# Peptides against a protein of PDB entry 8YVU: the designs that were tried, part 155

Target 1, 39 residues: chain A of PDB entry 8YVU
Amino acid sequence: PQLCYILDAILFLYGIVLTLLYCRLKIQVRKAAITSYEK
Target 2, 160 residues: chain B of PDB entry 8YVU
Amino acid sequence: TWLTVLKKEQEFLGVTQILTAMICLCFGTVVCSVLDISHIEGDIFSSFKAGYPFWGAIFFSISGMLSIISERRNATYLVRGSLGANTASSIAGGTGITILIINLKKSLAYIHIHSCQKFFETKCFMASFSTEIVVMMLFLTILGLGSAVSLTICGAGEEL

## One batch from the design tools (peptide; made by RFdiffusion4, then SolubleMPNN)

Design b2_p23_5_s4 (from b2_p23_5, 18 letters changed)
Fold by OpenDDE base, seed 2:
Structure b2_p23_5_s4 (fold): chain B 39 residues (1-39), chain C 160 residues (1-160), chain D 39 residues (1-39), chain A 23 residues (1-23)
Amino acid sequence: as target 1 above (39 residues)
Amino acid sequence: as target 2 above (160 residues)
Amino acid sequence: as target 1 above (39 residues)
Amino acid sequence: DLLKLKLELFLKLLELLLKFMSS
């Protein structure tokens, strides 16, 4: 049971980090697309 | 192509939001079906007494649906509507998180006061069960809030 | 305890999905960068 | 009976949501 809660915490943290990274990448893709369109 | 990818991402976020809402509703329904919260002594289930699983799920569901519809129809008015709905859902999610944190604190305090070393004691069992459900709901609410905020940012980006 | 395992499953699935999406976005960023460099 | 009614209402709402998503 204790291991389960620890795993939940790790997975939750991982999810948050991935979400943030995903957002950053998405912003980069958008910037790249805008730059490509202006050229 | 990039716009298509972004639309797919938004759709995924919307689906995630709806799924989160559905899970919250399921938990709320299960708790209400198994326990009469009104007769439980203390504020262990304060979030449930406030009806958070229901109204929160409704807000998230509406936001998610509007996001999906906005993506499918690609209409400016729908984008604005989705943005508004996601903003409202984000506010609701934040409120829900606050309520859940308060509930969690009360539940933990209850466990400490009663020295719940024995899980089989009825009061301790209820407190532990409440704590587990509240934690799960808290995680789901955070996920929902994250999706709603992400959709809001996406919608704002489309309007600019 | 059972609820913990359910949460683990949900978080695990969410993590996998986010990872796949992140990989796709990363590939897109790389493609966009290459295209911009060739122009 | 009240619980059953609530469950039915919930199921109806779920059905409406699914219908709305499919439209």
Scores: peptide ipSAE 0.471, ipTM 0.818, DockQ to the pose 0.055
Fold by OpenDDE base, seed 5:
Structure b2_p23_5_s4 (fold): chain B 39 residues (1-39), chain C 160 residues (1-160), chain D 39 residues (1-39), chain A 23 residues (1-23)
Amino acid sequence: as target 1 above (39 residues)
Amino acid sequence: as target 2 above (160 residues)
Amino acid sequence: as target 1 above (39 residues)
Amino acid sequence: DLLKLKLELFLKLLELLLKFMSS
């Protein structure tokens, strides 16, 4: 019951954090690709 | 290539938006089929009365679909269209979150006033059910908003 | 209560998929960095 | 009657969405 809602909150936060990390990693890939193209 | 990676990510975000929209539509359909919201007293289902599951799902679906189409065809006009749709979807998502928060507050207040945790009543059950659905829709809306904002940023970056 | 468990399942699946995608992207970033260093 | 009209409109919109997704 209450544990389910707590788990939902944890999983939701985890999803947000993973999304942000994925975005950061995507930006890094883009920067690396641009740097490789300029060389 | 880096472009392929970016396209896959944008497609994933678009699919996430479409999925969120479909889930919201499913919840809306189930609630409307099981309960007559128009006959329910109070603002427990205010988000449903406002038609949020429907219009919100439409905005997210359009945004996601336009994003996917824009990625596949690589046409300038589609990129602009996708950017506009994602922006509109982001605004709609923000509005939806606001409506859902207001609905959640009203539902929680109703449960607290009637001491629904201690006594099982039909009205209390409906309020609890509404609260659960609103929370789920809120999470889905936040996910959709996140994807729409991400797609908007990606589209804006391509236009610069 | 049942809806909470359904949400948990969806969020859990989403988290797993994102984690796998993140890992794949991280490997790609590492490969790109190595290729850039060799140039 | 209003509920039926709203339901029909919702079903039509859902059908349009499905058609759009299939295209």
Scores: peptide ipSAE 0.470, ipTM 0.813, DockQ to the pose 0.047; fails the geometry check
Fold by OpenDDE base, seed 3:
Formats: C-alpha cells, sequence, structure tokens
Structure b2_p23_5_s4 (fold): chain B 39 residues (1-39), chain C 160 residues (1-160), chain D 39 residues (1-39), chain A 23 residues (1-23)
C-alpha cells in the first residue's frame, strides 16, 4: 500500500512535467503555423 | 528557436531515462538490502536474482547520458553512438519487461497456491511485497523504454 | 488501498497518452522546420 | 559470503552510476 502511494507521486510528477513540455511545444507549433501562414 | 526546444526535449528524455534507471537501482538495492533473496524459497524475486534492476539500470543510464552528451556536443559520431546506445537500451528494456512479467506471474501463482488469506504470514507478505515491487519496476521499465525509443527515433531522424 | 491502485492506473494511462501526443507534436514541429528550411 | 560479495559489487556499481549522474 505504501509503495502504491509512492508510485502515485512519481507518476503525478511525471505527468506535470510532460504537461509543461507539451504546453511549450504546442506554443511553438502555433508560432510556426502563424509564420507559415504569413508567408 | 524550435531547435533549442528539440534539444531541451532530448535532454529531458535523457534525464528521464537516467532518473528511471536510478529509481530502478534504488529499488533493487533496497530490496536486496532488506531481503535475503537467495534464502527465499521459490522464484518470487526471479527478476532480482537475474540482476535486472542492475544491468537494466546501467543500460538506461548509459543511454541517457550518451543522449545528453550527443545533444550537447552536436557531433555526428556522438549521434551514432547515442543511437546505438539507445537501441541497446531499448532491447535491454524489452528483455527486462519479459523478465518482470515472468516474475509477476510466478509471484501471483505463489499467492494463489498458498491462499494468502493471512497477510501477516511471512511468505504471503514477501510474495505481496515482491508483486508490488515488480509492478513498480515494470512501470519504470516501460517509461524508460519509451524514453529510449523516443531518443532512438530522434537520432534516426538526424541521420537522415 | 483500492483507490491508490485505481489512481496508479489513471496516471499511467495519462502518461502514455501524453507521451504519444508529445511525440506526434514533435514530429509536426520537425516537419514544419524542414518545410521552412526548403523555402 | 558470496551473496555479500555480490551485494557489495552491486553497491559499488550503484555508486559509480550515481557519480556519473552527478558529472
Amino acid sequence: as target 1 above (39 residues)
Amino acid sequence: as target 2 above (160 residues)
Amino acid sequence: as target 1 above (39 residues)
Amino acid sequence: DLLKLKLELFLKLLELLLKFMSS
């Protein structure tokens, strides 16, 4: 049972980090799309 | 620009791989320190007896480190080396998953055979603990494999 | 205890989905970069 | 004794990995 909670914490942290990276990447894709539309 | 972000992503994947490796090693070390696996009857800790937490973590760690170094130096020879290391790490991860699945099956079979209704029985407790550790190791191995495969794809893309 | 395992499953699934989405987005960014370089 | 030796080797390798991560 304690190991389960530790795993939850690790997975939660991983999820947060991936979410932040995904947001950054999404912003970059949007910027690239805008630049391509202006050309 | 986008290249900088991609570089950061590769570094992140490498760090994730190293972190996964370290966690696997930590779990392996803790289990080996607390439990005398060799004196435990049965194959409940077969993955640990096979040394997977150790060699698997080494492969993942090396792969992650090489990926980070390759990205930092941006040299063609390092890219190839990183690709090779990531491929080897991916193979090691797959092998590790197989071993962990086998261990999990044995552990579950042990629990079923002994009808572990009394959780405080030493054998049942050890089997349950082993199952929990193996599940955690399996998740970590899957994460590490995902990182290694991602880095491999990135490296292959750079070679084209 | 049961809730902990359920949470683990949810977080694990979320991690897999985010990883796949991240990979797809990364491929899109790469394709956009190649297209911009050819212009 | 053999088990202890294996454990020590494992711990040494773990220490080496930690050093590499810190570098």
Scores: peptide ipSAE 0.482, ipTM 0.817, DockQ to the pose 0.052; fails the geometry check
Fold by OpenDDE base, seed 1:
Structure b2_p23_5_s4 (fold): chain B 39 residues (1-39), chain C 160 residues (1-160), chain D 39 residues (1-39), chain A 23 residues (1-23)
Amino acid sequence: as target 1 above (39 residues)
Amino acid sequence: as target 2 above (160 residues)
Amino acid sequence: as target 1 above (39 residues)
Amino acid sequence: DLLKLKLELFLKLLELLLKFMSS
């Protein structure tokens, strides 16, 4: 049971980090698209 | 192609938000149906007494649905509505996280005070069960908040 | 304990999906960057 | 009665979600 809770914490942290990275990457894609449209 | 990908991402986020909301509602309803929270002594189920699983899930569900509808119809008014709903859901999620953290602290304190060595004791069992559910709800709320914030950022970016 | 394992499964699945989406998005960013460099 | 209403609402939302996913 303790290992399960630890795993939950790790997976939760991973999910948050991935979400943040995804958001950042999405912003980058948008910036790239805007730049390509201006050219 | 890029717009299509973004739309798929928004849909995915909306679906995840709705799913999170539904799970929260399920847990809330199950707890309310199985346990008479009103007769439970202490603040172990304070988040449930506050009705967070219900109103929180409603906000997340509405936000997710609006996001999906906005994506499908691609109407400017729906985008604005989705943005507003996602913002409201984000605020609700933040409030919910706070409530859940407080509830978790109370539950942990209860377990510590009663020195729950015997899991089979009714009070200890209830405290442990409450703690588990609160933790799950906390995770779900954070996931929902993440999706709502993501959708909000996406919507804001489209309006700018 | 059973709820913990269920949560682990959900979080794990979510993590996998997000990872795949992140990879796809990263590839798109790279392609956009390459296209902008060629122009 | 309130619990029943909540359950019905939940079921309706679930049905809507399933229809949305199927579409």
Scores: peptide ipSAE 0.490, ipTM 0.821, DockQ to the pose 0.061

Design b2_p23_6_s1 (from b2_p23_6, 15 letters changed)
Fold by OpenDDE base, seed 1:
Structure b2_p23_6_s1 (fold): chain B 39 residues (1-39), chain C 160 residues (1-160), chain D 39 residues (1-39), chain A 23 residues (1-23)
Amino acid sequence: as target 1 above (39 residues)
Amino acid sequence: as target 2 above (160 residues)
Amino acid sequence: as target 1 above (39 residues)
Amino acid sequence: DALLFLLLVIDHLLSGLQKLLSE
């Protein structure tokens, strides 16, 4: 049971990190698209 | 740029908030139906006694719905309403987290005091179950708060 | 304990989905970068 | 495609919510 809670915490943290990375990447894609449009 | 990204994710965040609210309500109702919280000794279910699953879920649901409607209609009055609702939901979420943390501490303390090596003791089982439910609710509340805060930031950016 | 395992399953699935989305987005960023370099 | 998938999920969630409210 304790291992399950630890796993939950790890997975939760992983989910948050992935979400942040996804957001950052999405911003980069948008910036790249805008830069491409201005040329 | 950051605000623009948040704006595009606003509907998603709103849906997430509604979903979180619904899950919280479901858990609350299930726990209340299965367990007579009033007969449980101690403050193990203090969050439930305070009605947090109910009012918190309502606030999150309203906030999420308003956010979705505001984004779709793009009306100034709806944006303000959504911002207000999201702010209220954020406050409610913060309060809920506090209550849940207190409940979690009490539950953990109870488990430690009774040296619950025998899982089959009714009191230990209830305390363990309460702890699990509280942890889940805490997780959901954190997610809801995150969505509400994100929506609030988006709404504030639009007013600006 | 059973609820913990259910939560683990949900979080795991969420992590997989996010990872796939991140990979797709990363590929898009790379494609955009290549297109920008060729102009 | 991701946006479409997201929209589909949203629609599914909304339909579920409507079902719950109609019940």
Scores: peptide ipSAE 0.468, ipTM 0.808, DockQ to the pose 0.046
Fold by OpenDDE base, seed 2:
Structure b2_p23_6_s1 (fold): chain B 39 residues (1-39), chain C 160 residues (1-160), chain D 39 residues (1-39), chain A 23 residues (1-23)
Amino acid sequence: as target 1 above (39 residues)
Amino acid sequence: as target 2 above (160 residues)
Amino acid sequence: as target 1 above (39 residues)
Amino acid sequence: DALLFLLLVIDHLLSGLQKLLSE
């Protein structure tokens, strides 16, 4: 049971990090799309 | 279309396979370093006794590396080698899943026999720990198998 | 403890899905960058 | 210590991958 909670914490942290990275990447895609549209 | 997508993600799948293999190896080494599996009563760690974390990790690592190398060098001989390695890794993954399922069943049976409602006892704790590790390894093995199968399909598509 | 395992499974699945989405997004960013470079 | 080790392993794997990519 304690290991399960540790795993939950790790997976949760991983999920947060991935979400942040995904958001950053999405912003980059949007910026690139806007720049492409203006050209 | 599906094959083209898989081909584009082949390197990623290979990396995922290597990562999965490394994680399995790490878990295997940690468990072997912390626990003397040979002295543990029962077959709770049967997958570890069989050495699955080690040989499975080796197979997946080789498959992943070959897949990455094959994709980058774009040589026909490497493609065939990667296909062969991925096929072998897929078989190994399937075998590993079977072993892990058997281990999981034994671990669950042990928990039921000892009525391990309270994990304060060392034996119950070890059984629970084993179950958790086996489940994690099962998920990793499924992930590795999925990557290996995907790479195999990509390789087969390139040969056709 | 049972809920913990269920949560682990959900978080694991979420991590896989996010990884796939991240890869797709990264490919899109690369395509956009290439298109921008060719212009 | 374990986290640091994991990070080092990941870094090493990434470096290895980069070397493989550069070849």
Scores: peptide ipSAE 0.478, ipTM 0.805, DockQ to the pose 0.032; fails the geometry check
Fold by OpenDDE base, seed 5:
Structure b2_p23_6_s1 (fold): chain B 39 residues (1-39), chain C 160 residues (1-160), chain D 39 residues (1-39), chain A 23 residues (1-23)
Amino acid sequence: as target 1 above (39 residues)
Amino acid sequence: as target 2 above (160 residues)
Amino acid sequence: as target 1 above (39 residues)
Amino acid sequence: DALLFLLLVIDHLLSGLQKLLSE
């Protein structure tokens, strides 16, 4: 049971970090697309 | 700018908030259906006795819905309404987190005192179950609060 | 304890999905960067 | 597909809200 809770915490943190990274990457892709459209 | 990013993600944040609220309601209803909380001795389910899953979920749902409507219609009155609702939801979320932390501390203390090695004892089972539910609700509340705060910042930026 | 394991499974699945999406997005960013460099 | 699913959820939620507001 203790291992389960530790795993939950790690997975939750990982999920948050991945979400933030995904958002940043999505913004970069959008910026790149806009720059390509203006050329 | 950060404000532009938040505006683009406003719908997503609103949906996340509503989803969080629905999950909280589901957990509340399940706990109330399985356990007669009124007859449970102690403060293990203090958050449930306070009705947090119910009123907290309502606030988050209203906040999320208003945020989505405000974004789609772009009406000034809706923006103000959404801002108010998100602010209220943020306050409710903060209060909920406080209640859940208190409940978690009590539950952990109970488990420690009784040295619950055998989960088959009714008291130990209830304490463990309460702890699990409270932790889950805490995570959901943090997510809901994050979305509500983000929406509030976005709405405040539109009013300036 | 059973709920903990269910939550772990959900979070794990979510993490896998996010990782796949992140990888796809990273590939798109790389392709966009290459296209911008060739212009 | 994920975006489409999200849009469907949003549409469903908006429909529910409109129903509540119309009552």
Scores: peptide ipSAE 0.448, ipTM 0.799, DockQ to the pose 0.030
Fold by OpenDDE base, seed 3:
Structure b2_p23_6_s1 (fold): chain B 39 residues (1-39), chain C 160 residues (1-160), chain D 39 residues (1-39), chain A 23 residues (1-23)
Amino acid sequence: as target 1 above (39 residues)
Amino acid sequence: as target 2 above (160 residues)
Amino acid sequence: as target 1 above (39 residues)
Amino acid sequence: DALLFLLLVIDHLLSGLQKLLSE
């Protein structure tokens, strides 16, 4: 049972980090697309 | 730069807020259907007795819906309405977190006092179940508050 | 305890989906960067 | 494609919300 709660915390943190990384990557893709459209 | 990023994610944040609200409402309804909270002795379900899963879910749903509508229609009056709703939802989320923390402390205190070594005792099982549900609701409320605050910052940035 | 295991399963599935989406987005960024360099 | 997926998720969430509001 204690291991389950620890796993939940780790998975939750991993989910948050992945969401932030995904958002950053999406912004980078959009910036790259805008820069390619201006050239 | 941060405001521009948040503006692009407004719809996603609004959807997340609505989803969080719906999950909270579902948990509230399931708990109310399975457990007769009125007959449970103690303050283990104080957050449910206060109706937090219901009114909190309503506030988050309204704020999320208004945020999505405001983003789609881009009307100035809708932006102000969304900002107001998001601010109200942020306050509601903060209040909900406070209530849930108090409930969690009471539930933990109950478990410690009764030395719940026998998990099969009805009172200990109910206290453990309450603690698990309260923790889940706390996480959902934190997510909802994060989305509401983000939407509020976006709305405030548009008013400037 | 059962709720903890259910939450673990949901968070695990969410983590897998986010990882796949992140990988796809990373591939798109790489393709966009290559296309901009040829230009 | 990602936008379409997002729109589908939004539509599904809105449908779920409407169903909950109808109950």
Scores: peptide ipSAE 0.477, ipTM 0.801, DockQ to the pose 0.048

Design b2_p23_6_s2 (from b2_p23_6, 16 letters changed)
Fold by OpenDDE base, seed 4:
Structure b2_p23_6_s2 (fold): chain B 39 residues (1-39), chain C 160 residues (1-160), chain D 39 residues (1-39), chain A 23 residues (1-23)
Amino acid sequence: as target 1 above (39 residues)
Amino acid sequence: as target 2 above (160 residues)
Amino acid sequence: as target 1 above (39 residues)
Amino acid sequence: LPLLFLLLVIDHILSLAKELLSK
């Protein structure tokens, strides 16, 4: 049970990090698309 | 351009596979250092007794390395070699998953046999711990297999 | 305890999906960057 | 900057992979 909670915490943290990275990447794609449209 | 992107992704996948293998090895080492699996009663740690975390991690690492080497060598003659290495990697990952599933089933069966109602019983705790570790190893192996399969698909796509 | 394992499975699946999405998004960013460079 | 950071992380990972392969 404790290991399960530790694993949950790690996976949760990983999920948060991935979500943040995904959001950042999505923003980058949008910025790149906007820049491409302005050219 | 697309090939260059795929190549960079393949390298990333290969590195991810190696990292996964290293994590598996670390977990195996930690389990082996904390638990004297040879003295543990029952078949809960059968995969550990068989040295699966060690050889599995090694095989997975070799597979990841082969995938990276395969991707780095841009030589046309190496495309087949790359595909072969990635295929071997995928097979190794699949084998690892199979072994982990077998171990998980055995561990689960052990837990059921002992009717672990009380978590505070040392045997039940160890069985639960083993199961959790095996599940973690299984997840890591699945990730490794996913990377290897992705690399294989990319390599196969380059040959077509 | 069972809930913990279920949570682990969900988080793991989420992690895989996010990784795939991140990879796809990364490819898109690279494509967008290349397209922006060619312009 | 995030892309650069990501590239740096990738480069670092690649460097580590190369180091592992060289052993």
Scores: peptide ipSAE 0.504, ipTM 0.825, DockQ to the pose 0.034; fails the geometry check
Fold by OpenDDE base, seed 2:
Structure b2_p23_6_s2 (fold): chain B 39 residues (1-39), chain C 160 residues (1-160), chain D 39 residues (1-39), chain A 23 residues (1-23)
Amino acid sequence: as target 1 above (39 residues)
Amino acid sequence: as target 2 above (160 residues)
Amino acid sequence: as target 1 above (39 residues)
Amino acid sequence: LPLLFLLLVIDHILSLAKELLSK
């Protein structure tokens, strides 16, 4: 049970980090799309 | 450029496969070092007694390494042969992962049958701990299978 | 303990889905970068 | 984790490359 909680914490942290990275990448895609539209 | 991207993705998937195998091996080794499986009553650790995490992880690692080497050795005269070898290695890796999943499912099913409601007893605590480790190994195996399947699809796409 | 295992499974699945979405987004960013370079 | 780490490293490299190109 303690190991399960540790695993949950690791997976949760991983999910948060991935979400932040995804958001950052999405912002980059949007910036690239805007730059391509202005050209 | 697309081919270069696919190659980088394949190499990455191969590395992920090897890493997954190494993590499984590490978990297996830790379990074997911490728990005297031979003195544990029942077949809860039958997969560990058989050394499955060890030989399975080795087989998976070899398959992943062969796939990466095949991808990196892109010689013009051997391009078709290298692609074929990479696809074959990916298939072999996927098969190994499938076997590991089946074994983990069997182990998990056995632990669930012997699952004690009283977690405070030493035997039940050990059974629960074993179940947790097996579940973790199963998840890692599923990740490995996903990577192997992805590599196989990428390799097959390069052959077309 | 059973709830913990279910949570682990859900978090794991979420991690896989996020990874796939991230890969898809990364491919889109690369396509956008290539298109911007060709202009 | 290695996939995520590699994706993070690649994202960081791409960010640095964009920053270098913007200068």
Scores: peptide ipSAE 0.500, ipTM 0.803, DockQ to the pose 0.041; fails the geometry check
Fold by OpenDDE base, seed 5:
Structure b2_p23_6_s2 (fold): chain B 39 residues (1-39), chain C 160 residues (1-160), chain D 39 residues (1-39), chain A 23 residues (1-23)
Amino acid sequence: as target 1 above (39 residues)
Amino acid sequence: as target 2 above (160 residues)
Amino acid sequence: as target 1 above (39 residues)
Amino acid sequence: LPLLFLLLVIDHILSLAKELLSK
């Protein structure tokens, strides 16, 4: 049971970090698309 | 640049807040439907007895809806309304986190006192179940607070 | 304890889906960067 | 699920933003 809760916490943190990284990547894709359009 | 990014994510944050609120409401409803909290001895479900899933869900839902409407209509009065709602939602989220932490401490203390090695005992099962639900609600509340704060910063940046 | 395992399963699936989406986004960023370099 | 839903909403918003910018 303790291992399950620890795993939940780790997976939750991982999910948050991945979401932030995904958002950053999405912003980079958008910036790259805008820069390609201005050229 | 950061304000522009936050503005672009405002609708997303609003939807996230609404979803978080709905999940909290669903958990509250399920717990109330399965368990008669009033007949449970102790403060294991103190957060539920305080009605947090209900009022917290309402505040987050209103904040998220106002944020989405404010972004779509781009009207000054809606921006102020959204800012107010987001601020209220942030305060509600902070209060909810505090209540949940208190509930978690009580639940952990109960588990420790009863040395709950036998999960099949009704009291130990209820304490464990309560702890699990409270932890889930805490995570959802943190997510809701994060979204509300982000929306508040966006709204404040537009007034500036 | 059973809820913890269910939560772990959901979070695990979520993590996998996010990882796949992240990989797709990363590939898109790379393609956009290559296209911007060829201009 | 919330994170997945969030990602889906972000993807939908991005699609809408692209559609608006193409206009």
Scores: peptide ipSAE 0.514, ipTM 0.811, DockQ to the pose 0.081; fails the geometry check
Fold by OpenDDE base, seed 3:
Structure b2_p23_6_s2 (fold): chain B 39 residues (1-39), chain C 160 residues (1-160), chain D 39 residues (1-39), chain A 23 residues (1-23)
Amino acid sequence: as target 1 above (39 residues)
Amino acid sequence: as target 2 above (160 residues)
Amino acid sequence: as target 1 above (39 residues)
Amino acid sequence: LPLLFLLLVIDHILSLAKELLSK
């Protein structure tokens, strides 16, 4: 049970990090798409 | 363009497979180092006794490495070798999942029989720990199998 | 305690989905970068 | 590419670490 809570904490942290990275990448894709459209 | 995307996906899947293999190996080695599995009564650590974290990690690592090498050298003979290795790794992953499910069932049965309400009992702690580790390994094995199957499909597509 | 295991499964699934989405997004960024360079 | 993925993972970890340290 304690290890389950540790695993939950790690997976939760991983999920947050991936979400932030996904958001950053999505912003980059949007910026790249805008620059491609202006050209 | 589609082939370059598939190639990038193959390499990514290969890296993911190697990473999964390393994590499984790390968990296996940590459990073996902290717990003397041979002296633990019962089948709680049957997956560890079977050596799954070790051979499974090796198979996934080899499959991932072969996939990366096949992708880098772009040779037809390496594609066939990678396909064979990925198929073998997929079979190994399936076997590993089966072993882990059996271990999980035994661990859950042990917890149920002993009515482990008190976490501080050494046997209940070990059973719970084993169950948690087995679940983690099961998830990693599913990821490894998914990567190996994906690589196998990509390799088969290149031979057609 | 049973909720912990369910949470682990949900977080794990979430992590897999996010990883796949991240990979797709990364491929899109690379494609956008290549199209921007050819232009 | 695995090196690039590893580098990207490392770069992301480093970026996250820097972002955590800058905060």
Scores: peptide ipSAE 0.508, ipTM 0.804, DockQ to the pose 0.045

